# Ledger of designs, part 22: peptides against a protein of PDB entry 3ZOQ

Target 1, 223 residues: chain A of PDB entry 3ZOQ
Amino acid sequence: QLLQDSWWNQLKEEFEKPYYQELREMLKREYAEQTIYPDSRDIFNALHYTSYDDVKVVILGQDPYHGPGQAQGLSFSVKPGVKQPPSLKNIFLELQQDIGCSIPNHGSLVSWAKQGVLLLNTVLTVRRGQANSHKGKGWERLTDRIIDVLSERERPVIFILWGRHAQMKKERIDTSKHFIIESTHPSPFSARNGFFGSRPFSRANAYLEKMGEAPIDWCIKDL

## One batch from the design tools (peptide; made by RFdiffusion4, then SolubleMPNN)

Design b1_p10_8_s2 (from b1_p10_8, 5 letters changed)
Fold by OpenDDE base, seed 1:
Order: C-alpha cells, then structure tokens, then sequence
Structure b1_p10_8_s2 (fold): chain B 223 residues (1-223), chain A 10 residues (1-10)
C-alpha cells in the first residue's frame, strides 16, 4: 500500500476518488515528459517519516523547491549537500535566537519529522524551475483532508502557520482542541515583519509540555 | 507580496 497503516486508515478513500486518479495520471505524464521534483518515491515522505498517531506539530509549506536535488518531500527541507534556501536560512536564524540552537551545516529537517513534526506542503510536486506549476491539480484536496483528519484527532496537535497561504488553512482547524502558532513567512521578503522574534519553537514546546508530551528537540546536528 | 517556499532561490 502507498502509505503506512496509520495514515492509510485515514486517507485510503481519497486515493480512490476521481480527483486523485486524475492527479495521478497527470503526474505519470509529468514525470515521464518533464523534470518533476521531488523524486516520485519521495512525494509522501512527510507521511512516511511522521505517522498519523505520532504527529505532534504541523508545519505547512506551499510546494516543493523546484531546483535540482533540493526537494525531499518535506516542507522547507533540502537534501544534505544542498545550499540552504533563503527561507530555510531564516528558519535557522529564528531557531538560534529562539532556543539557542546552532545553525546546521545542512538543510535536512528529517530529524524534526522523526520526532513528530509533520512537514507538509499543500502541493506535493513541482516542475523544475516553475514554482506552483502543479497548483490546482488535485493535491490541495488531499492535503486539506490531511489537515482535516488531524483536526478531528482527539489528541491535540500544534499547527505552525507561516504566512498567508498557510494561515488560510486555519478555518479547517478546530481551535477549541488544537493550538495554532501564526506569524509572517520566513521568506526574506516577510521575515522582518513578524517571523523573526515569533519564537515558534519554544512556544510549540511549551504547549507540548502543558499537554504532557515530550518536547521536540529542534536542534539539528551537523552531518 | 509574500514570497513562499516554492519561490525560494536555489
């Protein structure tokens, strides 16, 4: 099956719906005729690394990085050996100022994912050099469902929503049960307008502790 | 204008 059991139980019906079947056929053609990121086997890495039951925190992105070797199926994350994109650099700057973590020599956020940080993009594929090229093709319905089933989960989740695009998903989140951390986007164009100083990492951990859960070790070791 | 993750420079 495409996903591990906990997510498959929540999402299996989506994969049988016409919208996803059409999306899949489109993607098959795209991957055959174009350069598409991430690798087709990495599309669902966010769900592979973080099970439905293990989600503690959600960080929403838009769509994958569209340069060679960058995207690895996790929002904001890049494969080791890849130059850190500007937004990711700012994320690490805020991480350092927030809780004192050193800036890692790579951009992989896999260690967060393995601890229960769901690094989810709303659109999960992109053409090389063409940001948002797969917007409106069906991914948003699936990822909306991912947000929905998390919102419906009894055990609370923390949603970190950077920027207007991510914040538009707030209406899908039961704020009586789940916690939301909002700020401007880490992009250089918006980070100084609220992202810097927002301290999302310490705030997330504070809430986790109040919930009786283990905090996230946000600090990333060098490779 | 907000620049998103997908629009980040390589």
Amino acid sequence: as target 1 above (223 residues)
Amino acid sequence: VEVTRGSDLE
Scores: peptide ipSAE 0.033, ipTM 0.663, DockQ to the pose 0.254
Fold by OpenDDE base, seed 3:
Structure b1_p10_8_s2 (fold): chain B 223 residues (1-223), chain A 10 residues (1-10)
Amino acid sequence: as target 1 above (223 residues)
Amino acid sequence: VEVTRGSDLE
C-alpha cells in the first residue's frame, strides 16, 4: 500500500477514484517528459513522517519549491545544504522572535514533521521553474480530503493558515473542535503586514498545553 | 514511527 496504515485507512478510497487515477497518469507523463519536483518517491513525505493519529499541527503551503534540489515533500521545507528561500528565512525570523530559537544553518523542517507537524502543500508537485504548473490537476481534491478527515477527527488539531490561499480552507475546518492560527503569508511581499509578530509557534504550543498534550519543540538543531 | 517509502508512480 502507498501510505502507512493510519493514513491509508482514511484515504484509500481516494486513490481508487477516477480523479486520482487521471492525476496519476498525468504525473507519469510529466515525470517522464519534464523535470518535476519533488522526487516522485518524496511526493507523500508529509504523510510518511506524520501519521494521521499523530498530527498535532497542520501548516498549509501552496505548491513545492520549483528549483533544483529544494523540495523534499514538506511545505516550506528544503533539503539540507540548500539555501533557505525568502519565506523560510522569514519563518525562522519569526520563530526566533516568538520563542527565542536560533536560526538553523539549514532549511529542513523534518524535525517538526516527526513531532506531529503535518507540512502539507495543497498541490504536491511542480515543474522545474514553473510555479503552480500543476495547479488544478487533481491534487487539491486529495488534499482537501486530507483536511476533511482531520477536521472529522475528534482529537483536536491546530491549523496554521498563512495567507489567503491557505485561509480559503477555513470552511472545511470544524472550529468547534479545532483551532486556527491565521496571519499574512511569510513571503517578503506580505510578512510585514501581519506575519511578523503573529507568534504562531508559541500560540500553537499554548493550545497543545491546554489540551494536555506535549508541546512542539520548534527549535531546529544545526547539522 | 517508521517512514513508509515509495511512490504511486513507481
Scores: peptide ipSAE 0.027, ipTM 0.611, DockQ to the pose 0.028
Fold by OpenDDE base, seed 5:
Structure b1_p10_8_s2 (fold): chain B 223 residues (1-223), chain A 10 residues (1-10)
Amino acid sequence: as target 1 above (223 residues)
Amino acid sequence: VEVTRGSDLE
């Protein structure tokens, strides 16, 4: 099966639907004819690292980084050894100001994922150099379902929604059960309009502690 | 301010 059990139980029906089959066929062509990111084996890394039951926090991105070696199947995250993209740098700046973490010497957010931070893009693939090239091809339907099944989960989730694109998903989130942290996007184009100073990390941990859950260790160790 | 790259679309 494509996913670990906890996610497979929630999503298996999606993979049988025509839209996903069409998406898959498209992806086969794309990966054969174009340079597509991330590596096909890494497409579902967010779900691999963070089980359905273990999700504590969701951070939504749009689509993967489209440069060589960058995307690793986790929103905002880049593989070790890759220069931190501007938005990620700003994320770390806010992290430092929020809770005092040092700026790591890499951009991998895998440590967050392993603690229950689902680093989900709404679109899970992209052509090299062509942002949003796979928008509207079927991924959004699957990732909407991911949001839906999390919203339907009894155990509360914290959704961190940076920017308008992510915030468009609010209507899918049951705010009677789940908590939403909103701000502008960490992009240099918008970070100074609300992202900086939004303190999403401490706020998320405050809610986790209120719910009796272990907080996230947001600080990232150097490699 | 660095120019946005990748999927930094906002």
Scores: peptide ipSAE 0.029, ipTM 0.696, DockQ to the pose 0.468
Fold by OpenDDE base, seed 2:
Structure b1_p10_8_s2 (fold): chain B 223 residues (1-223), chain A 10 residues (1-10)
Amino acid sequence: as target 1 above (223 residues)
Amino acid sequence: VEVTRGSDLE
């Protein structure tokens, strides 16, 4: 099966639907004819690292980084050895100001994923050098379903929604059970309009503690 | 966490 059991039980029906089959066929052509990121084996890394039951926090991105060696199937995250993109640099700046973490010498957020932070993009693939090139091809329907099944989960989830694109998903989240942390996007174009000083990391941990759950260790060790 | 490696394209 494509996904681990906890996610497969929630999403297996989606993979049989026509929209996903059409998406799959499109992707097969794209990977054959174009340079597509991330590696096809890494498309579902967010779901591989963080089980459905273990999700504590969701951080939504738009689509993967479109440069060589960058995307690793986790929103905002880059493979070790890759220069930190501007938005990620700002995320680490806010992390430092929020809870005192040092800025790591790499951009991998795998340690967050392993602790229950679902690093989900709404679109899971992209053509090299062409941001949003796979927008509207079917990924959004699958990732909407991911949000839906998390919203339907009894155990609360914290959704961190940076920017308007992510915030458009609020209507799918049952706020009677789940928590939402909103601010402007960490992009250099918007970070100074509300992202900096929003303290999403300490706020997320405060909610986790109120729920009797272990907080996230957001600090990332150097490699 | 054990990482599952898989692709629907392979």
Scores: peptide ipSAE 0.034, ipTM 0.641, DockQ to the pose 0.029

Design b1_p10_8_s3 (from b1_p10_8, 6 letters changed)
Fold by OpenDDE base, seed 1:
Structure b1_p10_8_s3 (fold): chain B 223 residues (1-223), chain A 10 residues (1-10)
Amino acid sequence: as target 1 above (223 residues)
Amino acid sequence: MEVYTGSDVE
């Protein structure tokens, strides 16, 4: 079984569809002939760490980092020992200004994932050195379905949508049930245009508390 | 302005 039970129950029909079978065949060839990130065993880490029922917050990314050792199957996250990419550095800067967390000495967001923060990229694989090389190959249909089944969930979810790419998914989210936090992207190209000062972390926790749920401990310990 | 993760410096 590819996914844990809670996600499998929501997504199993997708894996039987022709588009995903074609995607799978493409990926088999890609992983055999090219250097693809993340490791094939880590593709669905976001769903492995955060069950369907345990999702409290969703943070949408575009596609994985395309450098060696970076991607670990979680949006914006990098493996320990890897230099923090610029967008991630800005995320931590906003985290510090928002709720006072120290800047961690690594870039792994696994601790968020384990608390119910779904760190989902819309495209889940990439060729080394070729950003968005797997765009339009089928991942978007699957990840759209992930957003859809979360939107359909009775228990509310908080969606953090940084930048236009992520915000394009807003139309798929039932805003009568779910809460959306929007700002510009944390990238150096856009962070100063609205991301800094947007305080997504405290706003997310405020909504969780309003819902009667435990807030996220966003602060990340050093390794 | 479209932002790509590939624009990040390694």
Scores: peptide ipSAE 0.039, ipTM 0.724, DockQ to the pose 0.231
Fold by OpenDDE base, seed 2:
Formats: structure tokens, sequence, C-alpha cells
Structure b1_p10_8_s3 (fold): chain B 223 residues (1-223), chain A 10 residues (1-10)
């Protein structure tokens, strides 16, 4: 099976639907004819690192980084050895100001994922050098379902929604059970309009503690 | 103005 059991139980029916089969065929052509990121084995890394039951926090991204060696199947995250992109740099700046973490010497957010932070892009693949090139091809329907099944979960989730694209998903989230943290996007174009000072990391941990759950250790160790 | 994570450029 494509996913670990906890996610497979929630999503298996999606993979049998025509939209996903069409997406799959499109991806086969794309990976054969173009340079596509991330590596096909890494497409579902967010779901591999964070099980359905272990999700504590969701951070929504748009689509993967489109440069060589960058994307690793986790929103905002880059592989070790890769220069931190501007949005990620701003995320770490806010992290430092929010809870005092040092700026790591790499951009991998795997340590967050392993603690229950689902680093989900709404679109899970991209052509090299062509941002948003796989928009509208079927990923959004699958990732909407991911949001839906998390919203339907009894155990509360915290959704961190940076920017209007992510915030468009609010209507799918049952706010009677789940928490939403919103601000502008960490991009240099928008960070100074609300992202900086929004303190999403301490706010997320405050919610977790109120729910009797262990907080996230957001600080990232150097490699 | 649209923001795309994949379009981040230094």
Amino acid sequence: as target 1 above (223 residues)
Amino acid sequence: MEVYTGSDVE
C-alpha cells in the first residue's frame, strides 16, 4: 500500500477515484518527460513522517520548491546542505523572536514532522523552475480530503494558516473542535504585514498544553 | 500579489 496504515485507512478510497487515476497518469508523463520535484519517492513524505493519529499541528504550504535538491516532500522544508529559501529564513526569524530558538545551519524541518507537525503542501509536485505548474491537476482534491479527515478527527488539531491560499481552507475545518492560527505569509513580500510578531509557535504550544498534550520542541538542532 | 513557496528566490 502507498501510505502507512493510519493514513491509508483514511485515504485509501481516494486513490481509487478517477481524479487520482488521472493525476497518476499525468505524473507518470511528467516524471518521464520533465524534471519534477520532489523525487517521486518523497511525494508523500509529510504523511510518512507524521501519522494520522499523531498529527498535532498542520502547517499548510502551496507547492514544493522547484529548484534542484530543495524539495523533500515537506512544506517549507529543504534538504540538508541546501540554502534556506527566503520564506524559511523568515520562519526561523519568527521562531527565534517567538520562543528564543537559534537559527539552524540547515533548513530541514523533519524534526517537526517527527513530533506531529504535518508539513503539508496543497499541491505535492512541481516542474523544475515552474512554480505552481501542477496546480489544478488533482492534488488539491486529495489534500482537501486530508484536511477533511483531520477536521473530522475527534482529537483536536492546530492548523497554522499562513497567507490567503492556506486560509481558504478554513471553511473545511471544524472550529468547534480544532484551533486555527492565522497570519500573513512568511514570504518577504508579506512577512512584515503580520507574520512577524504573530508568534505561531508559542501559540500552538499553548493550545497543546491546554489540551493536555506535550508541546512541540520547535528548536532545530544543527547538523 | 500571489505568494508561492516554490517561487522563493534569493
Scores: peptide ipSAE 0.040, ipTM 0.728, DockQ to the pose 0.257; fails the geometry check
Fold by OpenDDE base, seed 5:
Structure b1_p10_8_s3 (fold): chain B 223 residues (1-223), chain A 10 residues (1-10)
Amino acid sequence: as target 1 above (223 residues)
Amino acid sequence: MEVYTGSDVE
């Protein structure tokens, strides 16, 4: 897929490497022979909605939802009309307690992406009904590079790292320049152990304001 | 029916 110029300049070398060519060939077979999510045109939606230069906040997910009509190429986000998954419900509960936003009647986080919130999964595709089926196939190397080039950027970024999987990427982030917000994962299995009450939304905006940046409007309007 | 990702199991 074609990327915005700012991302292309940062990632063009990756697309020429053997690992990515092998990944591409694998994906061609997968999309031809099986049901893969998200739609192939939506794989890089996170990079389409948020340019390299416009990134203010990064929220890391693992891999896309593997049910019909759910994944839209953005971490934790689901297409309008799709029931909110448990983790997303908890995200909205924390959003309400943190800054008073109402719970939206849908699960699309596109409004965040358009404001500079990079909603990045470490793995960008999945087989229907098979969580992590595309783990270890090459996506992690590309998404690690995405984290690296953001870490190397002079303009600070805020990384929100929920749970162990996301927090394993902390070693790639230059904490002398960038800010990290950590807590347990919003999953029902872990949310009560630290996610609830972590107030990541107000904390992120506090950092943005300190840097002279416009804060994120985290509240999501009903559709 | 609710669908969980690998992240939901963390």
Scores: peptide ipSAE 0.037, ipTM 0.717, DockQ to the pose 0.691
Fold by OpenDDE base, seed 3:
Parts: structure tokens; sequence; C-alpha cells
Structure b1_p10_8_s3 (fold): chain B 223 residues (1-223), chain A 10 residues (1-10)
């Protein structure tokens, strides 16, 4: 099966639907004929690292980085050895100001994912050098379903929604059960309009503590 | 101008 059991139980019906079959066929052609990121084996890394039951926090991105060696199937995250993209740099700046973490010498957020931070892009693939090239091809229906099944989960989730794109998903989240942290996007174009100083990391941990759960260790060690 | 990825857009 495509996913681990906890996610498969939630999403298996989606993979049988026509929209996903069409998406799958499109992706087969794309990966064969174009350079597509991330590696096809890494498309669902967010779900691989963080099981349905283990999700504590969700951070929504738009689509993967479109440069060589960057995307690793986790929103905002880049493989070790890759220069930190501008938004990620700002994320680490806010992390430092928020809770005092040092800025890591790499951009991998795998340590967050392993702790229950679902680093989900709404679109999970991209053509090299062409941002949003796979927008509207079917991924959004699947990732909407991911948000839906998390919203339906009894155990509360914290959704961190940076920017308008992510915030459009707010209507899918049952705020009677779940918590939402909103700010402008960490992009250089918007970070100074609200992202900086929003303290999403300490706020998320405050909610986790209220829920009786262990906080996230947001600090990332150097490699 | 810089070219941004989807994660950097906005």
Amino acid sequence: as target 1 above (223 residues)
Amino acid sequence: MEVYTGSDVE
C-alpha cells in the first residue's frame, strides 16, 4: 500500500477516485518526460514521518521547492547541504526570536516531522523551475481530505497557517476542537507585515501544554 | 526579481 496504516485508513478511498487516478497518470508522464521534484519516492514524506495519530501540529505550504536537490517532501524544508531559501531563513529568524533557538547550518525540518509536525504542502509535486506547475491537477483534493480527516479527529490539532493560501483552509477546520495560529507568510514579501513577532512556536507549545501533551522541541541541531 | 518556490510565495 502507498501509505502507512494510520494514513491509509483515512485516505485509501481517495486513491481509488478518478481525480487521483488522473493525477497519477499525469505524474507518471511528468516524471518520465520532465524533471519533477521531489523524488517520486519522497512525495509523501510528510505522511511517512508523521502518522495520522501522531500529528500534533500542521504547517501548510503551497508546493515544493523547484530547484535541484531542494525538496524533500516536507513543506518549507530543504535537504541538508542546500542553501536555506528566503522563507526558511525567516522561519529560523522567528524561531530564534521566539524561543531562543540557534539558526541551524542546514534547512532540514525532519526533526519537526518526527515529533508530530505535519509539514504538508497543498500541492505535492512541481516541475523544475516552474513554481505552481502542478497546481490544479488533483493534489489539492487529496490534501484537502488530509485536512478534513485531521479536523474530524477527536484529539486536537494545532494548525499553523502562514499567509492567505494556507488561511483559505481555515473553513475546513473545526475550531471547536482544534487550534489555529495565523500570521502573514514568512516570505520576504510579507514577513515584516506580521510573521515576525507572531511567535508561532511558543504559541503552539502553549496549546500543546494546555492539551496535556509534550511540547515540540523546535530547536534544530547542526549537522 | 527573484524566483520563488511555492513555499516562498506571498
Scores: peptide ipSAE 0.041, ipTM 0.736, DockQ to the pose 0.773

Design b1_p10_8_s4 (from b1_p10_8, 5 letters changed)
Fold by OpenDDE base, seed 4:
Structure b1_p10_8_s4 (fold): chain B 223 residues (1-223), chain A 10 residues (1-10)
Amino acid sequence: as target 1 above (223 residues)
Amino acid sequence: VEIYRGSDLE
């Protein structure tokens, strides 16, 4: 099956719906005729690394990086050996100032994902060199459902919402049960307007401690 | 990918 059991149980009905079948057919054509990122086997990496029950934190992104070798199916993350994009550099700067982590020599956030940080883009594919080229094709309906089933989960989740795009999803989150951390986006265009100094990593861990859960080890080791 | 409107992501 497409997903591990915990996510499949939550999302299987979506994959049978017409919108997703149409999305699937579109993607088949796109991957055949265009250069599409990430690799088709990596589209659902966020769900592969972090099971439904293991989600502790959600970080929402827009859509994948559209340059060669960059996207690995995780929001903000780039494959090892790839130059860190500006927003990711700023994420690591805030990480350093927030909790003292060293800046890693790579941009892979897989270690976060393995600890329960769901690194979810709202759109999960993109054409090479064409930002947002797969916007409005069906991914948003699926990823909205992902947010919904997490919101409906009894065990609380922490949602980190950087920027207006991510914050538009707040209406789908039961804030009586779940925790929201909001700031401006880590982009160089917005980071100095609130992202820097927002301390999302220590705040997330504070919520986890309050919930009686193990905190995230946000520090990333060099490869 | 990052798409910006003003000083924030679209």
Scores: peptide ipSAE 0.046, ipTM 0.772, DockQ to the pose 0.206
Fold by OpenDDE base, seed 1:
Structure b1_p10_8_s4 (fold): chain B 223 residues (1-223), chain A 10 residues (1-10)
Amino acid sequence: as target 1 above (223 residues)
Amino acid sequence: VEIYRGSDLE
């Protein structure tokens, strides 16, 4: 099976649906004929690192970085050794100001994922150098379902929604059970309009404490 | 956490 048990139990029906089969066929052609990111084996890394039952926090992104060696299947995250993209730099700046973490010498957010932070893009693949090139091809339907099944989960989830694109998903989230943290996007074009100073990391941990759960260690060690 | 590396494109 494609996913580990906890996610497979929630999503297995999606993979048999026509929309996903069409997406899959498209992706087969794309990966064969184009340079597509991330590596095909890394597409579902967010679900691989963070099981359905272990999700504590969700951070939504749009689509993967489209440069060589960048995307690793986790929203906002880049492989070690890769220059930190502007949005990620701002995330780390806010992290530093929020809870005092040092800015790491790499951009991998795997440590967050391993602690229950689902780093989910709404679109999970992209052509090299062509941002948003796989928009509207079927990923959004699957990732909407991911949000839906998390919303239906009895154990509360914290959704961090940066920017309008992510915030459009709020209507799918049962706010009677789940917590929402909203601000502008960490992009340089929007960060100064609300992202900086929004303190999403301490706020998320405050909610986790209220739920009786262990907080996230947001600080990232150097490699 | 178990990490899977399979591809649905194979």
Scores: peptide ipSAE 0.037, ipTM 0.698, DockQ to the pose 0.029
Fold by OpenDDE base, seed 2:
Structure b1_p10_8_s4 (fold): chain B 223 residues (1-223), chain A 10 residues (1-10)
Amino acid sequence: as target 1 above (223 residues)
Amino acid sequence: VEIYRGSDLE
């Protein structure tokens, strides 16, 4: 099966639906004819690193980085050895100001994922050099379902929604059970309009503490 | 954490 059991139990029906089969066929063509990111085996890394039951926090991105060697199937994250993109640099700046973490010498957020931070893009693939090239092809329906099944989960989830695109998903989140942290996007174009100073990391941990759960260790060690 | 590397595109 494509996903680990906890996610497969929630999502297996989606993979049988026509929309996903059409998406799959499109992706097969794209990967054959174009350079597509991330590697096809890394598309679902967010779900591989963070089980359905272990999700504590969700951070939504739009689509993967479209440069060589960058995307690793986790929103905002880049493979070790890859220069930190501007938005990620701003994320680390806010992390430092929020809770005092050092700026890591790499951009991999795998340590967050392993602690229950679901680093989910709404679109999970992209053509090299062409942002949003796979928008509207079916990923959004699957990732909407991911949000839905998390919203339906009894155990509370914290959703960190940076920017308008992510915030459009608020209507799918049951705020009677779950928590939402909103601000402008960490992009250089918007970070100074609200992202900086929003303190999403300490706020997320505050909610976790209220739930009686272990906080996230957001600090990332150098490699 | 067990890491899965499969793809239904393979």
Scores: peptide ipSAE 0.038, ipTM 0.683, DockQ to the pose 0.029
Fold by OpenDDE base, seed 3:
Structure b1_p10_8_s4 (fold): chain B 223 residues (1-223), chain A 10 residues (1-10)
Amino acid sequence: as target 1 above (223 residues)
Amino acid sequence: VEIYRGSDLE
């Protein structure tokens, strides 16, 4: 099976649907004929690192970084040794101001994922140098289902929604059970309009403590 | 935890 048990039990029916089979065939052609990111084995890393039952927090991104060696299947995250993209730099600036974490010497958010932070892009692949090139090809239907099954889960989830694209998913989230943290996007084009000072990390941990759960250690160690 | 690395594209 493609996913670990907890996610497979929630999503296996999606992979049998025509939309996903068409997406799969498209992706097979794309990976054969174009340079596509991330590596095909890393497409579902967000679900590999964070099981359905272990999700505490969701951070939604749009689509993967489209430069060489950047994307690792986690929203906003880059592989070690890769220069931190502007949005990620701003995320770390807010992290520092919010809870005092040092700026790490790399951009990997794997430590968050391992603690239950689902780093999910709405679109999970991209052509090299062509942002949004795989938009509208079927990923959004699968990732909508991921949001839906989390919303239906009895154990509460915290959704961090940066920017209008992510915030369009609010209607899929049952706020009688789950919490939403919203601000503008960490992009340099929008960060000063509300992202800076939004303190999403301390706010997320405050909700976790209220629910009787262990907080996230958001501080990232140097490699 | 078990991490699956297979690809549906293989």
Scores: peptide ipSAE 0.035, ipTM 0.691, DockQ to the pose 0.028

## One batch from the design tools (peptide; made by RFdiffusion4, then SolubleMPNN)

Design b1_p11_1_s1 (from b1_p11_1, 5 letters changed)
Fold by OpenDDE base, seed 4:
Structure b1_p11_1_s1 (fold): chain B 223 residues (1-223), chain A 11 residues (1-11)
Amino acid sequence: as target 1 above (223 residues)
Amino acid sequence: SERYRAAYSTD
């Protein structure tokens, strides 16, 4: 599958650069020799589900889940049938307390992506069982560019930045145009230090309403 | 572009 024209127009120059060519060659070797997640066809799912022009909200993650069958190319999201990881469980707990949504019986956030929530990891691939194994190989330069071109967009974006890693990207965001929602990470190690009670979902919708845009239906139906 | 389709496609 090819990138949508809206993203291609924003990113085409990156794909021509040596760093990305080297990244691509690395990925070819990795997928051939190792078990890499997500499936190679799912690497850019965040961009497939949410066009450049349709982005309303960005939620940044670090890198994909590294267990079998989990990653689907969307930050924090897991394929249906997969046990919800602890951070995702906490996301749904906050969702329930924030706006009253029921806890879904699956962990797929595709419905968010289809509504304009860009679920972007800063690193888009990982070796099985080896968190951060593809860190520093070129993905960060591409995903920084994704953040940059969104920051440069005239139509405002809401950036939800959970934890220090995501918050380090704040310097790339034009806060004169765009909105930032920050808290600690939903991880069990940090959620009680500020994530719970941060109400990112209602706050995001409040910004959207203020902009005259349709809010996100954050509630996820059972499958 | 043809180069993109050949070398940088997402599948």
Scores: peptide ipSAE 0.134, ipTM 0.840, DockQ to the pose 0.021; fails the geometry check
Fold by OpenDDE base, seed 2:
Structure b1_p11_1_s1 (fold): chain B 223 residues (1-223), chain A 11 residues (1-11)
Amino acid sequence: as target 1 above (223 residues)
Amino acid sequence: SERYRAAYSTD
């Protein structure tokens, strides 16, 4: 699947740069020699589901889940039929407490993506069983550019930044135009230190309504 | 597609 034209127009120059060509060659080797997630056709799913112009909210993750069948190219999201990872369970707990949504029987966040929630990891691939194995290989430069072009967009964006890794991207965001919602990470290691009770979903919708935009339907239906 | 292979295909 090709990138949408809206993203292609914003990112095409990156794909011509040496860093990305080197990343691409690395990925070719990795996918040939290792088990890499997500499926190579799913790497850019966040951009496929949410066009540049349709982005309302950005939720940043670090890198994909590294277990079989989990990653679907969207931050924090898992394919239907896959048990919910701990961080995702906590996201749904906060969702329930924040706006009363029931906890879904699956972990797919595609419904968010289709409404304009860009579920972007800063690193878009990972080796099976090896968290952060593709850190520092070039993805961060591309995803930084994604943040940059969104920051440069006239229409405001809401950035939800859970944890220190995501919050390091604040310097790239023009807060004169865009909104930032910060808390600790939903991980079991940090959720009780600020993520729970942070109410990012209602806060995001409040900003959207102030902007005259339709809020996100964060509640996820069972499959 | 040609665009995909040229820009970001991994196969």
Scores: peptide ipSAE 0.109, ipTM 0.821, DockQ to the pose 0.023
Fold by OpenDDE base, seed 5:
Structure b1_p11_1_s1 (fold): chain B 223 residues (1-223), chain A 11 residues (1-11)
Amino acid sequence: as target 1 above (223 residues)
Amino acid sequence: SERYRAAYSTD
């Protein structure tokens, strides 16, 4: 699937740079010699579901889930039929407490993506069973550019930054134009230290309404 | 498509 034109216009120069060509060659080897997630056709799903111009909210993740059938190219999201990972369960718990949504019977966040929630991991691939195995291979430079071009966009964006890794990107965000929602990570190791009760969903919608934009329907229907 | 394969295909 081709990148949407709005993203292509923002990122086409990156794809021509040596770092990305080297990344691509690395990925060719990795996908040939290892089990890599997500499926190669799903790597850019975040950009496929949410165009550059349609981005309202960004939720940053680190890298994809590394178990079979889990990752679908969207941060925190898992394919339907896949057991919800602990962090995702906590996201849904906060969603319920924040705005009253029911806990869905699946973990797909595609409905958020389709509404303008860019579910972006900073690293877009991973080896099976090896978290962060593709860290430092070039993805971060591309995804930094994604953050940069969004920061440079005139129309404001809301960045939801859960945990230290995501919050490291604050320096790239022009807070004179854009809004930041920060808390600890939804991981069981950190959720009780600030994520629970942070109400990122209602806060994001409050910003959207203030900007005169339609709020996100964060509630997810059962499949 | 050609654009996809040239830019970000892994095969």
Scores: peptide ipSAE 0.102, ipTM 0.808, DockQ to the pose 0.023
Fold by OpenDDE base, seed 3:
Structure b1_p11_1_s1 (fold): chain B 223 residues (1-223), chain A 11 residues (1-11)
Amino acid sequence: as target 1 above (223 residues)
Amino acid sequence: SERYRAAYSTD
């Protein structure tokens, strides 16, 4: 599957750079020799579901879930039929308290992506059972460029930055044009220190309304 | 083109 033209036009120069060529060669070896998640066809799902021009909200994650059948190329999201990971459970708890949505019987956030929520991890692949195993291999440079080209866009974007890892990207975001929603991470280790009660979903929709854009339907239907 | 496809594919 090819990238949409809108993303290709923004990122084509990156794919020709040595760092990305080296990353690609590494990934070829990794997928051949190890069990890597997500499926190679799903690596760029965030960009497939949400075009450059259609991005309204960005939610940054670190790297994909590293268990079988979990990762689907979208930050925090898991394939239908997969048990909801702890952080995702807390996201849905906050969603319920924030805007009254029911907790869905699955963990797929594809409906958000289709509405303009870019669910981007800073690292887009991982070895089975080895969190952060592909950290520092080149993904961060590409995903930094994704943040940069969105920051340079005239049409405003809302960036939701949960935890310190995501918040380190603030320096790349032009806050004269774009809006940032920050809190602690939804992880059980940090959620009670600020994530719960942060109301990122209603706040995002309030900004979208102020910008004259349609709000996100954050509520997820059961399958 | 093949260049276009190969630029970001791992397959």
Scores: peptide ipSAE 0.094, ipTM 0.819, DockQ to the pose 0.022

